# Designs tried in a protein design run: peptides against a protein of PDB entry 6TME. Part 33

Target 1, 324 residues: chain A of PDB entry 6TME
Amino acid sequence: NRLKRAYIALQAWKKAFYSDPFNTAANWVGPDVCSYKGVFCAPALDDPSVLVVAGIDLNHADIAGYLPPELGLLTDVALFHVNSNRFCGVIPKSLSKLTLMYEFDVSNNRFVGPFPTVALSWPSLKFLDIRYNDFEGKLPPEIFDKDLDAIFLNNNRFESTIPETIGKSTASVVTFAHNKFSGCIPKTIGQMKNLNEIVFIGNNLSGCLPNEIGSLNNVTVFDASSNGFVGSLPSTLSGLANVEQMDFSYNKFTGFVTDNICKLPKLSNFTFSYNFFNGEAQSCVPGSSQEKQFDDTSNCLQNRPNQKSAKECLPVVSRPVDCS
Target 2, 324 residues: chain A of PDB entry 6TME as posed
Amino acid sequence: NRLKRAYIALQAWKKAFYSDPFNTAANWVGPDVCSYKGVFCAPALDDPSVLVVAGIDLNHADIFGYLPPELGLLTDVALFHVNSNRFCGVIPKSLSKLTLMYEFDVSNNRFVGPFPTVALSWPSLKFLDIRYNDFEGKLPPEIFDKDLDAIFLNNNRFESTIPETIGKSTASVVTFAHNKFSGCIPKTIGQMKNLNEIVFIGNNLSGCLPNEIGSLNNVTVFDASSNGFVGSLPSTLSGLANVEQMDFSYNKFTGFVTDNICKLPKLSNFTFSYNFFNGEAQSCVPGSSQEKQFDDTSNCLQNRPNQKSAKECLPVVSRPVDCS

## One batch from the design tools (peptide; made by RFdiffusion4, then SolubleMPNN)

Design b1_p10_4_s1 (from b1_p10_4 with T7V S9A)
Fold by OpenDDE base, seed 5:
Structure b1_p10_4_s1 (fold): chain B 324 residues (1-324), chain A 10 residues (1-10)
Amino acid sequence: as target 1 above (324 residues)
Amino acid sequence: PPPPKPVPAS
């Protein structure tokens, strides 16, 4: 019996709670699991006459505990939302049995260990949110083989390079922010055909920006701030016809910020502060436009306020990195 | 230090 299995799973989970500040699981008593707070039942896909546990929503419950392996008995769960809790440990591999998994949100918890590769086993997964945890190690390249709408990885401990398979992603939103990613942005990034928002903030990324970024015609948000990028901005950025928010601040960029970038038709905010740019077009000057906001602070620009000293600029500006 | 920035949500 599916509900019996669900009962076993949910009771095991309740037992794995260390703290339930809002008494969310207080009514998790008895066989009627469909009445449990945060448990949602629906007709089974294979038999509409059978009621099954189809969803879990424990968002914002502030529950401390772990995910026991018995959760693998919840084989009919398609929605698993447990964000903003204090769950710790690892994501159980037994969740591979949840073959209907569609949305998996474990964000804002205390999960540790490597990337939860069990997520890769779910054939129908469309939404993956593991941000604000302590996941570590390499990002599996296979994550981008999944037909995901969104991939939230930010605020973890992921390290190593961004997989070249990123170009295979069909996600509209991808966040890498606040990890320990290193190396270059893969040139395959330009192949992300559905990308709207991508965020690289606060990593250890380096090298030149790939020219292929300019192929991201649908991108509205591109934030590469707080990294170690070098060289000039690619001229191909003029191809970002839909970009609204663009941030390259807190890098080591050099060269000239061109009209072709600053006059992008949908550009609303462009921040290129805290770099080593030695020139900018008039269209890039803060205050030059009513509909666009620019920040050129702390560069090597002449006749602009709040720039780096000549002492700081000269060693870098005189040795520009050639990205060609 | 760089200011914190919001991360997009689905």
Scores: peptide ipSAE 0.022, ipTM 0.683, DockQ to the pose 0.425; fails the geometry check
Fold by OpenDDE base, seed 3:
Structure b1_p10_4_s1 (fold): chain B 324 residues (1-324), chain A 10 residues (1-10)
Amino acid sequence: as target 1 above (324 residues)
Amino acid sequence: PPPPKPVPAS
């Protein structure tokens, strides 16, 4: 019965393929779905005597097509990996029936529409990768209520503010890069207990960096480059005891880059180029350390190469934003 | 550098 439902689903999906350059679905013939390329069967959790489709792996198959609603019949699937294809359309709401979903990777496709809220219905979801698509609109605050290990959202069309619920996330890796997010980073960011890597690159984020960033003791990568951030760097950044890669480049930061930031014990690369910083500590100067790499290019620093002109600096530096 | 393209998750 379960394999019959799987057969119906998989045949509907094959019919939804417009192009299969590698003939991945060439053997998708007949009732023996467990022999299908990219289909993986396992004993059912509720009855070990029953074989079910537990996983799909069609990564890098370059398949053009869409996800038909019949995929909702794959009720035993826990692993769904279809990255690096040319699937289009929306994620079917019928996937809500896949209550065992554990890893969902639809990255590097042509999916459109709002955030796939069906992903929020999966109680056991641990891995969500929807990056490199055309998803748009608001990010649902509820995403951060999920006990996810990783959240990959980068290279989409998401807009509006980052939800304040971000502080509830237990994810080790979160990527927001290359979207249309706006507003400030929520102060609740400091409450992220397990965060190792967070990336904000290439959004429309603005305002001051919250002081609470300094509470991210486990963060190894913090990239806020290519945004509209203003003000001085928070002094609390001295609390980032494990940060290795830090990037604040291509913003509108002002003020002085301090020793307590540049002397962070695990810091390997610190890029603060293309801002309006008017001073830096000696420990921040490129070439000052053999163990650390710095980039101070295109700021308002005195006696440093490749800085902005006084004409560019004066109107910004003379009107510093007070973040207090 | 920009975030990498997806790699297979297992």
Scores: peptide ipSAE 0.034, ipTM 0.746, DockQ to the pose 0.146
Fold by OpenDDE base, seed 2:
Structure b1_p10_4_s1 (fold): chain B 324 residues (1-324), chain A 10 residues (1-10)
Amino acid sequence: as target 1 above (324 residues)
Amino acid sequence: PPPPKPVPAS
């Protein structure tokens, strides 16, 4: 019965393919769905004597098509990996029936519409990758209430603010890059306990960096480049004991880049170019260390090459934003 | 570093 339902779902999906360049679904014929390319069967969790479709892996198949509602019949699927295809449309609400969903990767497709809220209905979801799509609108706050290991949202059309619930996330990797997020980074960010990598690149984020960023003692990658951040770098950034890659470039930061930041023990690359910093410690000067790389290009620094003109600097530097 | 592209495995 379960395999019959899977057959119906998979045949409906094959019918929804517009193009299959690698003939991935060429063998999707007949009732033996477990022999289908990219379909993986396993014993059912509730009855080991029953074989069920437990996983789909169609990564890099370049398939054009859509996800039909009949995919909701794949109720035993825990792994759904269909990245690097050309699937379009929306994620079917019928996928709410896939209550065992553990890893969901629909990245690098042509999906549209709002955030796929069906992903929030999966109680056991650990991995969510929806990057490189055309998802739009607000990010649901509830996404960070999920016990996810990774949250990949980059290269979409998400708008509005980053939810305050971000502090509840247990994810080691979170990417917001290349969206349309606006507002401030929530102060609750410092409550993230397992964070290793966070990327904000290329959004419309603004305001001061919250001091609470300094509580992210496990972060190895912190990239806030290409936004509208203002004010000075928080002194609490000295708490980033494990940061290796840090990028604040292409913002509107002002003030002094301190020794406490540039001497971070694991720091290998620190880019703070294209801002309005008016001073830096000697430890921040490019070439001052063989172990660390710095970029101070296009700031308001004295006695440094490739800086902004006084005309460009004066209006900004003379009106520093108070982040206190 | 730039945002990672999709990878074959999670």
Scores: peptide ipSAE 0.032, ipTM 0.741, DockQ to the pose 0.128
Fold by OpenDDE base, seed 4:
Structure b1_p10_4_s1 (fold): chain B 324 residues (1-324), chain A 10 residues (1-10)
Amino acid sequence: as target 1 above (324 residues)
Amino acid sequence: PPPPKPVPAS
C-alpha cells in the first residue's frame, strides 16, 4: 500500500516535468518504484518487513518542472535532495505529511513565493538548504527554534529584519548572504552556542555591530561585508579566539582598528577595506605579518596607499556614530 | 549532506 502511494506520487511528479535533459525519469515506469533512478527504498521504521521510499536524490539533473501536491503521498521520505534543477513554483503544503523529513535540499532552483513554512512542520529536520532560489518576504522567526545543523538562505529575495530568535539556533553554519535583509544584527547573536560560520554578505543591514558578537567563541568565519554598518568595531571582537576569516569590507565603519582585533590568535584573513576607518594599529597593516593577510584599501588612513580623498572622508569621520 | 555551494563575494 505504501509503495502504491509512492507510485502515484512519482508518476504525478514525472507528469509535472517539462524537461528532463538527462532522461532521469526514463525508467520511471511500472509499479517497482524502488528501481526508479534517484529513488531509494529502505525498510519501514515501524515494520522492517515493509519496503518504503525513504529518499529522493535528483541532484544536478537539470530537470524543469514543478512539485505537485501528490508528493505529499511520499510519507516515508526522510531525505529529499533535488538541488541544481530548474523546478519552479512553490513548495507544496502537502509535504507536511512527510513527518520523517531529515534533510531537505531544494537549492539552486527557481522556487518562488514566501518562505516554505511547511519546513517548520517537520519535527526531525536537521538540514535545510533553500539557497539560490527566488523565495521572498519575511523570514519566520520559528526557523531558529528548529534543531538544525545548517541553515542556507543565501541568494534569495528575503527582506525585513533578522529575527531575534537567531540566538536560539544550534546551527554550525548560517548564511544570509545576497538577500534584502535590513535593520540591525540582533544582540541575541551572541547566544548561538555551536556557530562556526555566519555570512551576512550583500544585504541592507545597518546600525552598529552588537558587542555580543565577541561571545561567538567557536566562530571561524564571520563575514559582514557589503552592508550599511556604522560606528566602530566592537572591542569585544577580541573574544573571537577561533576566527580565521573576518570580513567587514564595503560598509560605513569608522574609528580605529585595534591591535586586539588584528592579533587574534587564529586570524588568517582580515578584510576591512572600503570603509571610513581613520586609523589602524601597526599589526593591522598589510604585510606586517607573514601568517596573516590584511586589506585596508579605501579607508581614511593616513600614510597608506589607495585611500579615500579628504573630501570623501571628512564628512563621515567628523561625525562618528556613537554605538554606546 | 550535499556539498555546500560557494557564496560569491559582492
Scores: peptide ipSAE 0.033, ipTM 0.740, DockQ to the pose 0.118

Design b1_p10_4_s2 (from b1_p10_4 with T7V)
Fold by OpenDDE base, seed 2:
Structure b1_p10_4_s2 (fold): chain B 324 residues (1-324), chain A 10 residues (1-10)
Amino acid sequence: as target 1 above (324 residues)
Amino acid sequence: PPPPKPVPSS
């Protein structure tokens, strides 16, 4: 019965293909769905004598089409990997029936509409990758209430602020890059316990960086480049004992870049170019260390090459934002 | 130049 339902689902999906350049679904014929290319069967968790469709892997198949509602019949699927295709439309709400969903990767497709809230219905979800699509609107706060290992949201059309619930996330990797997020980074960010990499690149974020960033002791990558951040760098950044890659470039930061930041013990690359910093410690100067790379280009620094003109600097530097 | 984009993993 389960394999019959899977057959119905997979045949409906094949019918929803507009183009299959690699003939990936060419062998999707007949009732033996476990022989289908990209379909993986395993013993059911509730009855090991029953074979079920447990996984889909159609990564890099360049298939054009959509996800039909009949995919909700694949109730035993725990792994759904369909990245690097040309699937369009919305994620079907019928996927709520896939209660075993563990890894969901629909990245690098042409999906549209709001955040796929059906992903929030999966109690066992650990991996969510929806990057490189056209998802839009507000990010649901509930995404960070889930026990996810990784959250990939980059290269979409998400808007509004980053939810305060971010501090509840147990994810090691979170990407917000290349969206339309606005407002400040929530102060609750410092409550993230397992964070290794966080990327904010290329949004419309603004305000001061919260001091609580310095509580992220396990962070190895922190990239806040290409936003509208203002004020000085928090002194608490000296707490980033494991940071290796740090990027604050292409913002509106002011003030002095301190020794406490540039002498971080694991720091290998620190880019703070294209801001309005008016001073830096000697330890921040490019070439001052053999172990660290720095970029101070296009700031308001004295006695450094490739800086902004006084005309560009004066209006900003003379009106420093107080973040205290 | 803009920073590099995070790319999908295989």
Scores: peptide ipSAE 0.022, ipTM 0.685, DockQ to the pose 0.488
Fold by OpenDDE base, seed 5:
Structure b1_p10_4_s2 (fold): chain B 324 residues (1-324), chain A 10 residues (1-10)
Amino acid sequence: as target 1 above (324 residues)
Amino acid sequence: PPPPKPVPSS
């Protein structure tokens, strides 16, 4: 039966534990898997009279181990939350059998290897959190074909470009931060319909910001800090009617920071420090507003404190990148 | 200062 399969899976997993500091699996004994700590049963969707393992929650258990292939026997699991452990290895391909997977959180572990493409096989997946691992390689473009509410990829080893399919994403939150992504932000970014928060912090992204960013009318957080972006800020950023937090710091931006950006109606924090901006509107000056916070530190601004030297500025400011 | 980092959720 289904619970027997679950028993086999869970016992195999227990054997795959190297360390269980909180004795989370201490009660993982016997056939009554529904009594196991962190194991949650519910009536099966296809037969309400049958009890099945529907969820796993081992968050913050600090368990060291790996995910054995027998976890694929947990075919009724819709919620898999195992964040903040010390699981290592790869996500088993056998998890493709978990066709009801709805939320998958393996964040803050020691997983390695390429993007867990098994996640793409789950037709009903809504939440994917793989952040704070050691996943590497290319991000599959198909990830953005999924109807995900949130995509957390930050703090991994992903490299290469951001897929152009990003525009297909319906996610409200997407994080790319602290990876090795390179290239430009795709112009298709403006097609993201439900985006509220997007974070690119600390990658190797470069080029000009696409004008299409200004189409992200619902975005409240836009952070592109700590990259290699060049050129001027797109004038179309004036279209970010709902942006509250905006960060372009630690890039190579040049040009003038305009009133149209600094006067965005919902803007509360705008950081454009550590660039090569050579001018700013009065509305962008830190302290100019009680409602807005600005940081213009370490640019090429005249008559402002804490700016770069003329020696540092001149070579860059005199050769502005034309993004047009 | 360095930018803030996204953290895991509970």
Scores: peptide ipSAE 0.024, ipTM 0.693, DockQ to the pose 0.477
Fold by OpenDDE base, seed 1:
Formats: structure tokens, sequence, C-alpha cells
Structure b1_p10_4_s2 (fold): chain B 324 residues (1-324), chain A 10 residues (1-10)
């Protein structure tokens, strides 16, 4: 009896609630789990005459608690949305039994521990959102082998390098922002064929930007701000025919910002402030275009306002990093 | 732009 198993799971989960401010689980009483608030039933795929728990939606319930291992009994769940709660602990390994998992959203919680590798066991997973948690450790390379539409990792405690397998990703949106990632952006990034938005904000990334970024012809948002990147901007960035938002601010970039970058056809906002650029094309100057916004603040530019002092610039500008 | 915050899903 699938619904009986679901009942056991849901009752175990209710017991795992420390606080339910909106009384979301108030009606979680009795065997009729399909009537439970936030529980959605559908005909089973293997037998349309049988109802099963196919989805959970507890978004914005502000529930404090943890995910008990009994949730592994919800074997028919394809949609699991529990964002904006106060769930803590780890994602149970028992969720490996949820082989139909399609969308998994545990974002904006208090989950801890390593990357929930159980998510990688789901063969049909298309959406993974684990952002705004306290997940830590390295990102498993296998995440990018998954056929995911979006990968949201931002606002966690992930560390180590970004896996080289990133180039295998078919995701349109990938967020790494506000973690502790270090090392270089892999050159394989240019192989991301469906990428529209990628965000690296606020990590410990370093080294030169790979030239292969210029191969991301579908990217509309590229944000690498607040890192430790060095060297010049790749000339291949002229290939970003669809980029609209580009941010390289708060890095250690040097060199000249070229016309070929600032004249990108769809570029609407380009922020390269708080670096050590020592020159820019006229097309990069803030106010040079009505259609484009630029920020060149706090660089080493001559004849521009709000630049770094010579004392700050000279030690860096005189020692340009060769990224070739 | 800042990273997107969680949005309720259907």
Amino acid sequence: as target 1 above (324 residues)
Amino acid sequence: PPPPKPVPSS
C-alpha cells in the first residue's frame, strides 16, 4: 500500500517539526494523506487506478525541523518543493528511493553537511535548487553530468575548485555565487552549449579568465565579480554576441578594456569597477552611450574620476600578469 | 545583478 507508506513518512515528518508557525501540518491527521496541506496525489505511472503521493509543496511554510529518513518511503514523489523553511540537518540518503524525482527544491533552509550526493542518484532530475543553505565541502564533478535545466548552488559554504566537468552541463542557468570556491574557472566552460546565465559572485576564484568564455554565444548574464581574477580580459569576449549583463568588478584585472568588448551588440550593463585596468576604449567610458551603462570606478585609468591612487596602481600595473 | 533568491514554485 503506497499511501500507507506515505502516511508513515508524512507522520514521521510531522514529528520532526520543531515549529510550524502557520500550522501547515495541522490537517496532517489520518490515513487520507492526499488531503494533507502541501501534499499532492496523482495516478501512479505504473497503474493509473492507484493514487500516490506525487508531489510535496511546503514552500514558505517557515517550518523548523529536519528531514527524517522515513521520507524515503515517498517513492512516488517527483516534485519536492520545501524552500523557505527552517529545516536543518542533512538530506537523508534514504531519498535515493525516490527514483522519479524531477524537481528538488530545498533552497532557503538551514541544511548542513556535504553536497547532497543523493540528488545525483535520481536519473530523471531536471531541477536542483540547494541555494541559501549551509552545504559545505567540494562540489562533486558528477553534478554537471546530470541533464539539469538549472543548477542553483549560491549562498552556501562550498569550497575547493569548480569541476572541469562544468563543460558537460546543459543547464541554462548556473549559480556559484557566495560560496568559497577557489582556483581557476575551467577552460571547459566554453563547451556549455545551453548556458544563458552564469554567476560566480563572491568566491575566492583566481587566475586568468579562460579564453573559452568567448565561446558562450548564448550567455546573456556573466558575472564574475568579487573574486581574485588577474590578467587582462580575454579578447575572445568579443564573441559574446548575446551578453546583456557583464560584471567583472572587485577583482585584480589589469590591462586595457577594448572596444570589441564594450561594443558588444546586446550589452546593456558592463561593470568593471574596482580593478586595476590602466586603459579603456572610448566606447567603455560611462556616459558614452545612451543604451549602455558602464562603471569604470576605482581602476587605474587616467583622466577618469574616482580612480585608485598612483601608489595603489603602480605596484600592480607595472607587473601585468601574462595569461597567454 | 545579485544572485536570484528562491522563488515559490508551482
Scores: peptide ipSAE 0.033, ipTM 0.744, DockQ to the pose 0.137
Fold by OpenDDE base, seed 4:
Structure b1_p10_4_s2 (fold): chain B 324 residues (1-324), chain A 10 residues (1-10)
Amino acid sequence: as target 1 above (324 residues)
Amino acid sequence: PPPPKPVPSS
């Protein structure tokens, strides 16, 4: 009996709650699990005469607790949304039994440990949100082999390099922000066919930006701010025909910011502040356009306000990194 | 100014 297994799982989970400030699980009593708050039933895919637990939604319940292994008994769950709680511990490996998993959102919790590799076992997964946790270690390269629409990894403790398999991703949105990623952005990034938004904010990324970024024709948001990138901006950035928001601030970029970048047809905001740029085209000057906003603050530009001193600029500008 | 931070989805 599938509902009996669900009952066992849900009762085990209720026992794993340390705090339920909104009394979300107050009605989690008795065998009628389909009446439980945050539990959603539907006809089974293999037998429409059988009712199964198909979804969990406990978003914003502020529940403190952990995910017990008995959750693996919820084999019919396709939607698992438990964001904005205080769940701790690790994601149970027993969740590998949830082969119908379609959307998995555990964001804004207190989960720890390595990347939850159990998510890679779900063949039909389309949405993965694990942001705002304490996940650590390396990102498995296999994550980008999944046919995901969105990948949210920001605000964790992930480290090491971004896998080269990123180019295989079909995701429209990918966030790496506020982790400890290091190394270069892989050149394979240009192979991301469906990418609209990518965010690298606040990592330890370095090296030159790959020229292949210019192949991201569908990108509307590109944010690489607060890293250790060096060299000049690739001339191929002129290929970003749909970019609206672009941020390269708080890096170590040098060289000249060109017309080809600042005149991008859809560009609304371009921030390149807090670098070591030593020149900019007139089209890049803040106030040069009513339709575009620019920030050139704290560079090595001549005849512009709020720039770095010559003492700060000369050591860096005189030793440009060759990205060729 | 510091860069913007992504927020959790509702």
Scores: peptide ipSAE 0.024, ipTM 0.690, DockQ to the pose 0.520

